Peptides against a protein of PDB entry 3JWR. Designs and how they scored, part 15

Target 1, 323 residues: chain A of PDB entry 3JWR
Amino acid sequence: TRELQSLAAAVVPSAQTLKITDFSFSDFELSDLETALCTIRMFTDLNLVQNFQMKHEVLCRWILSVKKNYRKNVAYHNWRHAFNTAQCMFAALKAGKIQNKLTDLEILALLIAALSHDLDHRGVNNSYIQRSEHPLAQLYCHSIMEHHHFDQCLMILNSPGNQILSGLSIEEYKTTLKIIKQAILATDLALYIKRRGEFFELIRKNQFNLEDPHQKELFLAMLMTACDLSAITKPWPIQQRIAELVATEFFDQGDRERKELNIEPTDLMNREKKNKIPSMQVGFIDAICLQLYEALTHVSEDCFPLLDGCRKNRQKWQALAEQ
Target 2, 298 residues: chain A of PDB entry 3JWR as posed
Amino acid sequence: TRELQSLAAAVVPSAQTLKITDFSFSDFELSDLETALCTIRMFTDLNLVQNFQMKHEVLCRWILSVKKNYRKNVAYHNWRHAFNTAQCMFAALKAGKIQNKLTDLEILALLIAALSHDLDHRGVNNSYIQRSEHPLAQLYCHSIMEHHHFDQCLMILNSPGNQILSGLSIEEYKTTLKIIKQAILATDLALYIKRRGEFFELIRKNQFNLEDPHQKELFLAMLMTACDLSAITKPWPIQQRIAELVATEFWEQGDQVGFIDFVCTQLYEALTHVSEDCFPLLDGCRKNRQKWQALAEQ

## One batch from the design tools (peptide)

Design b1_p10_2_s3 (made by RFdiffusion4, then SolubleMPNN; from b1_p10_2, 5 letters changed)
Fold by OpenDDE base, seed 2:
Structure b1_p10_2_s3 (fold): chain B 323 residues (1-323), chain A 10 residues (1-10)
Amino acid sequence: as target 1 above (323 residues)
Amino acid sequence: EPVEYPDLFF
């Protein structure tokens, strides 16, 4: 395609030029092409292209295929969300120095997972999918969408001309897919809530050890969530804009819940409760985000900008909630 | 309404 040719022929700017090592990164000013160029740079600078012998054209095709399998009519859970998740992963790996704590296969899997974790997202949560009796709800009992996202990821990875993993051994391939699956499934916040206590206790007790395979898996899950939620850490103008996108998508779900399911939506999904957004954001930060970024910062102090950003945004949301 | 199960590749 013309798009593929344009991407494959383009000079890929440095990570410094693209600012993709910055935790404060924003994609708002970037074209779709530039987001793809950023993604290429992430793979390159993590040595994934070299170490796994990725063909440039195949990587370009894969990136475009992933991007194309996000819906444009979804306000938040779209390519830009996945791209920002991957950028946060890249920043955490590089600037946050987590790269030195992980294997190349783990890094490969995390980056693929970050880009793929919301593939074909429909702008509705698992609860809606279950209650609407969607066909996906018959295939999966828990983490319905995350299983679907992984299936979409696997489909793309196996598609002709998109096989970025073709340079891997059979064992490396199996390992990578296992980690990708675990990482995508870990983006179900229900699973995060279930597992985070173990992680926080290990950190609190100073017993956290990445050489333990179970703790490694737990860390990868927490890191995925930290990147997935990273919008909450962004500079305030960026945070506000993203929060509006999230609210738009949630209100669209709530409107559908009223119309299609004949139920009153929760405050989070209720357009009429727009005035509660600031207080709900404070609650979300306190209940979900702060402890995660605190724990991540204990694993790597260079991740502090995520925690600092989260704290700053909490203050901003609190000030709005008091108005 | 979202198209169900888009399968789009380059």
Scores: peptide ipSAE 0.081, ipTM 0.674, DockQ to the pose 0.032
Fold by OpenDDE base, seed 1:
Structure b1_p10_2_s3 (fold): chain B 323 residues (1-323), chain A 10 residues (1-10)
Amino acid sequence: as target 1 above (323 residues)
Amino acid sequence: EPVEYPDLFF
């Protein structure tokens, strides 16, 4: 295709030029082509292209296929969200120095997972999928959408001309897929809430050890969530705009809940309660975000910009909640 | 229910 030819022939700018190592990164000014170029740079600078013998054309096709399998009519859970999740992962690995704590397979899996974690997202949460009796709710009991995202990820990875993992051994391939699955499933906030206590206690007790396979898996899950939620850490103008996209998608779900399910939406998804957004954002930061970025900063002090950004945005949302 | 789209590949 013309798009593939254009991407494959393009000079890929440096990570410095693209600012993809910055925790303050914004994609708002980037074209779809530029987001694909950024993604190529992430794979290259993490040595994934070299270490796993990826063909450039195959990587380009895979990136474009991933991008195409995000819905354009979804306000937030689209390619730009996945791209920003992957960019935060890249920044955490490079600027946050987490790369030195992980294997190449773990890094490969995390980057693929970050880009793929919301594939074919429908702009509705697992609760809506269950209540609407959607066909996916018959396949999975828990983490319905995250299982679907992984299935989509696997489909793309196995599609002709998209097989970026073809350079791996059978054992490396199996290991990578296991980590991808675990990482995508970890983006279910219900699983995060269930597991985070163990991680925080290990950090608090100074017992956290990445050489322990269980603790490694737990850390990868927490890191995925930290990247998925990273909009909350961005400079205020970026955070505010992303929060508007999230609110738009949630209100669209709430409107559908009224119309299709004859239920009153929660405050989070109720368009009539938009004035509660600032206080809900404060509650979200306190309940979900702060402890995660605190714990991540204890694992690597170079991740402090994420924590600092989260704290600053809490103050901004609190000030709006008081108006 | 959400409209389903076919998977797209390049």
Scores: peptide ipSAE 0.071, ipTM 0.699, DockQ to the pose 0.034
Fold by OpenDDE base, seed 3:
Structure b1_p10_2_s3 (fold): chain B 323 residues (1-323), chain A 10 residues (1-10)
Amino acid sequence: as target 1 above (323 residues)
Amino acid sequence: EPVEYPDLFF
């Protein structure tokens, strides 16, 4: 396609020029082509292209295929969300110095997972999928959408001309897919809530050890969540704009819940309770976000900008909740 | 095996 030819022939700017190492990064001014160029730079600067012998054309095709399999009619859970999740992962690996704590296969899996974690997202949560008796709810009992996202990821990875993992051994391929699956499933906040207590307790007791395979898996799950939620850490003008996109998508679900299911939506999904957004954001930060970024900063102090951003946004949301 | 959906590839 013309798009593939344009991407494959383009000069890829440096990570410094693209500012993709910055935790304060914003994609708002970037074209779709520039987001794809940023993605190529992430793979290159993490040595994934060289170490796993990726063909440039295959990587370009894969990126465009992933982007194309996000829906444009979804306000928040679209390509830009996946791209920002991957950018936060890249920043955490480079600026946050987490790269030195992980294997090349773990890094490969995390970057693929970050880009793929919401593939074909429909703008509704697992509760809606379950209550609407959607066909996907017959396939999976828990983490319905996250299983679907992984299935979509696997389909793209196996599609002709998109096989970025063709340079891996059979064992490396199996290991990579296992980590990708675990990382995508970890983006279900229900699983995060279930598992985070173990992580926080290990940190609190100074017993956290990345040489332990179970603790490594737990850390990768927490890191995925930290990147997925990273909008809450962004500079205030960026945070406000993203919060509006999230609210739009949630209100669209709430409107569908009323119309299709004849139920009153929760406050989070209720357009009539828009004035509750600031207080709900404070509650979300306190219940979900703060402890995660505190724990991540304990693993690597260079991740402090994520924690600092989260704290600053809490203050801003609290000030709005008091008005 | 992944469920078949109308996915688009380049």
Scores: peptide ipSAE 0.049, ipTM 0.673, DockQ to the pose 0.035
Fold by OpenDDE base, seed 4:
Structure b1_p10_2_s3 (fold): chain B 323 residues (1-323), chain A 10 residues (1-10)
Amino acid sequence: as target 1 above (323 residues)
Amino acid sequence: EPVEYPDLFF
């Protein structure tokens, strides 16, 4: 396609030029082409292209295929969200120095998972999918959308000309897919809530060990969640704009819950409760985000900008909640 | 129900 030819022929700027190592990164000013160029740079600078012998054209095709399988009519859970999740992963690996703690296969899997974790997202949560009796709810009992995202990821990876994993051995391929699946499933906040206590307790007791396979898997899950939620860590103007996108999508779901399901939406999904957004954001930060970024910073102190950003945004939201 | 979209590839 013309788009593939344009991307494949383009000079890929440095990570420094693209600012993709910055935790404060914003994609708002970037074209779709520039987001694809950033993605190529992430694969290159993580040594994934070289170590796994990726063909440039195949990588370009894969990136464009992933981007194309995000819906344009979804306010938040779109390509830009996936791209920002992957950028946060890249920043955590590079600037946060987590790269040195992981294998190349784990890094490969995490980057693919971050880009793929919301593929074909429909702008509604698992609860809505289940209550609407959607066909996906018949296929999966839990983490319905996350299983679907993984299936979409697998389809793209196996599609002709998109096989970025063709340079892997059979064992490396199996390992990579296992980690991708676990990482995508880890973005279900219900699973995060179930698992985070073990992670926090290991950190609190100074018993956390990345050489333990179970603790490694747990860490990768927590890291995925930390990147998926990373909008909460962004500079205040970026955070406000992303919070508006999230609120738009949630209110659209709440409107559908009223009209289609005859259900009164939760305050989070209720357009009439727009004035509660600041207090709900404080509650979300306290209940979900702060302890995660604190624990991540204990694993790698260079991830402190995520924690600092989260704390700063909590203060900003609290100030708005008091008005 | 949510609209289904076909998978698209390059």
Scores: peptide ipSAE 0.076, ipTM 0.700, DockQ to the pose 0.034

Design b1_p10_2_s4 (made by RFdiffusion4, then SolubleMPNN; from b1_p10_2, 4 letters changed)
Fold by OpenDDE base, seed 4:
Structure b1_p10_2_s4 (fold): chain B 323 residues (1-323), chain A 10 residues (1-10)
Amino acid sequence: as target 1 above (323 residues)
Amino acid sequence: PPEVYPDLFF
């Protein structure tokens, strides 16, 4: 395609030029082509292209295929969200020095997972999918959308000309897919809530050890969530804009819940309670985000900008909630 | 039910 030819022929700027190592990164000014170029740079600078013998054209095709399998009519859970999740992963790996704690296969899996974790997202949560009796709710009992995202990811990875994992051995391939699946499933906040206590307790007791396979898996799950939620860590103008996108998508779901299901939406999804957004953001930060970024910072102090950003945004939201 | 979109590839 013309788009593939343009991407494959383009000079890929440095990570420094693209600012993709910055935790403060914003994609708002970037074209779709530039987001694809950034993605190529992430794979290259993580040594994934070299170590796994990726063909440039295949990588370009894969990136474009992933991007194309995000919906444009979804306010928040679109390609830009996935791209920002991957960028935060890249920043955590590079600037946060997490790269030195992981294997190349784990890094490969995390980057693929970050880009793929919301594939074909429909702008509604698992609860809506269940209550609407969607066919996906018949296939999966829990983490419905996350299983679907993984299935989409796997389909793309196996599609002709998109096989970026063709340079892997059978065992490396199996390992990579296992980690990708676990990482995508970890983005279900319900699973995060169930598992985070173990992670925080290991950190609190100074018993956390990445050489333990179970603790490694737990860490990868927490890292995925930290990247998925990373909008909450961004500079205030970026945070506000992303919060508006999230609110738009949630209100669209709430409107559908009223109209299609005859259900009163939760405050989070209730357009009539827009004035509660600041207090809900404070509650979300306190209940979900702060301890995660604190724990991540204990694993790597170089991840402190995420925690600092989260704390700063909590103060900003609290100030708005008091008005 | 939510709209279903086909998978797209390059």
Scores: peptide ipSAE 0.047, ipTM 0.678, DockQ to the pose 0.035
Fold by OpenDDE base, seed 1:
Structure b1_p10_2_s4 (fold): chain B 323 residues (1-323), chain A 10 residues (1-10)
Amino acid sequence: as target 1 above (323 residues)
Amino acid sequence: PPEVYPDLFF
């Protein structure tokens, strides 16, 4: 396609020029082409292209295929969310110095997972999928959407001309897919809530050890969640704008819940409760975000900007909740 | 419903 030709022929700017190493990064001013160029730079600067012998055209096609499989009519869970998740992963690996703690296969898997973790997202949560008796709810009991996202990821990776993993050995391929699956599934906040206590206790007791395979897996899951939620860490104008996108999508779900399921939506998804957003954001930060970024900063102090951003945004949301 | 996991294909 013309899009593929344009991407494949384009000069890829440096990570410094693109600011993709910055925790404060915003994609709002970027074109779709520029987001694809940023993605190429992430793969290149993590040495993934060289170490796994990726063909440039195949990588370009894969990126465009991933982007194409995000829905354009979904307010938040779209390509831009996946791209920002991947950018935060890249920043955590580079600026946060987590790269030195992981294998190349783990880094490869995390980057693919970050870009793929919400593929074909429909703008509704697992609870809606279950209550609507959607066909996906007959396939999976738990983490319904995350299983679907992984299925979409696998479909793209196996599609002709998109096989960015073709340079891997059979064992490396199996390992990579296992980590991708675990990482995508880890973005289910229900699983995060279930598992985070173990991670926080290991950190608190100073018993955290990345050489332990179980603790490594746990860390990768926590890192995925930290990147997925990273909008909460952004400079206030960016955070506020993303929160509006999230609210739009949640209100769209709530409107569908009323119309299609004849149920009253929760406050989070109720358009009539828009005035509750600031207090709900404070609650979300306290219940979900703060301990995660605190623990991540204990693993790598260079991740402090994420924690600092989260704390600053808590203060901003609290001030709005008091108005 | 039963929990179904996709098979990994090469």
Scores: peptide ipSAE 0.017, ipTM 0.635, DockQ to the pose 0.043; fails the geometry check
Fold by OpenDDE base, seed 3:
Structure b1_p10_2_s4 (fold): chain B 323 residues (1-323), chain A 10 residues (1-10)
Amino acid sequence: as target 1 above (323 residues)
Amino acid sequence: PPEVYPDLFF
């Protein structure tokens, strides 16, 4: 395609030029082509292209295929969300110094997972899928959408001309897919809530050890969530704009809940409760985000900008909630 | 079986 030809022939700017090592990064001013160029740079600067012998055209095709399998009619859970998740992962690996704590296969899996974690997202949560008796709810009991996202990821990875993992051994391939699956499933906040207590307790007791395979798996899950939620850490103007996209998608679900299921939506998804957004954001930060970024900062102090951003946005949302 | 949506690839 013309898009593939344009991407494959383009000079890929440096990570410094693209500012993709910055935790404060914003994609708002970037074209779709520039987001794809940023993605190529992430793979290159993490040594994934060299170490796993990726063909440039195959990587370009894979990136465009992933982007194409996000829906354009979904307000938040689209390509730009996946791209921002991957950018935060890249920043955490590079600027946050987490790269030195992980294997090349773990890094490969995390980057693929970050880009793929919401593939074919429909703009509704697992609760809606379950309550609507959607066919996907018959296939999976828990983490319904996250299983679907992984299935989409696997389909793309195995599609002709998109096989970025063709340079891996059979064992490396199996290991990578296992980590990708675990990482995508970890983006279900219900699983995060179940597992985070173990992680926080290990940190609190100063018993956290990345050389332990179970603790490594736990850390990768927490890191995925930290990147997935990273919008809450962004500079205030960026945070506000993303919060509006999230609210739009949630209100669209709430409108469908009224129309299709004849139920009153929760305040989070109720368009009539828009005035509660600031207080709900404070509640979300306190209940879900703060402890995670605190714990991540204890693993690597260079991740402090994520915690600092989260704290600053809490103050901003609190000030709006008091008006 | 999973709901079939058109798969888009380059």
Scores: peptide ipSAE 0.039, ipTM 0.680, DockQ to the pose 0.035
Fold by OpenDDE base, seed 2:
Structure b1_p10_2_s4 (fold): chain B 323 residues (1-323), chain A 10 residues (1-10)
Amino acid sequence: as target 1 above (323 residues)
Amino acid sequence: PPEVYPDLFF
């Protein structure tokens, strides 16, 4: 396609030029092509292209295929969300120094997972899918959408001309897919809530050890969530704008809940309760985000900008909640 | 019926 040709022929700017090592990164000013160029740079600078012998055209096609399998009519859970998740992963790996703590296969899997973790998202949560008796709810009992996202990811990875993993051995391939699946499934916040206590206790007790396979898996799950939620850490103007996108999507779900399910939506998804957004954001930060970024910063102090950003945004939301 | 979304690839 013309798009593929344009991407494949383009000079990929440096990570410094693209600012993709910055935790404060914003994609708002970037074209779709530029987001794809950023993604290429992430793979390159993490040595994934070289170490796994990726063909440039195949990588370009894969990126475009992933992007194409996000819906444009979804306000938040779209390509830009996946791209920002991956950028945060890249920044955490590079600037946050987490790269040195992981294997190349883990890094490969995490980057693929970050880009793929919301593939074909419909702008509704697992609860809606269950209550609407969507066919996906018959296939999966828990983490319905995350299973679907992984299935979409696997389908793309196996599609002709998109096989970025073709340079891997059979064992490396199996390992990578296992980690991708675990990482995508870990983006279910229900699983995060279930597992985070173990992670926080290990950190609190100074018993956290990445050489333990179980703790490694746990860390990868927590890191995925930290990147998935990273909008909460962004400079205030960026955070505020993203929060509006999230609210838009949630309100769209709430409107559908009224019409299709004949239920009153929760405050989070109720358009009439938009005045509660600031207080709900404070609650979300306190209940979900702060401890995660604190724990991540204990694993790597260079991740402090994520924690600092989260704290600053909490203050901003609190100030709005008091008005 | 389940809404089938087509796979889109380059």
Scores: peptide ipSAE 0.069, ipTM 0.675, DockQ to the pose 0.035

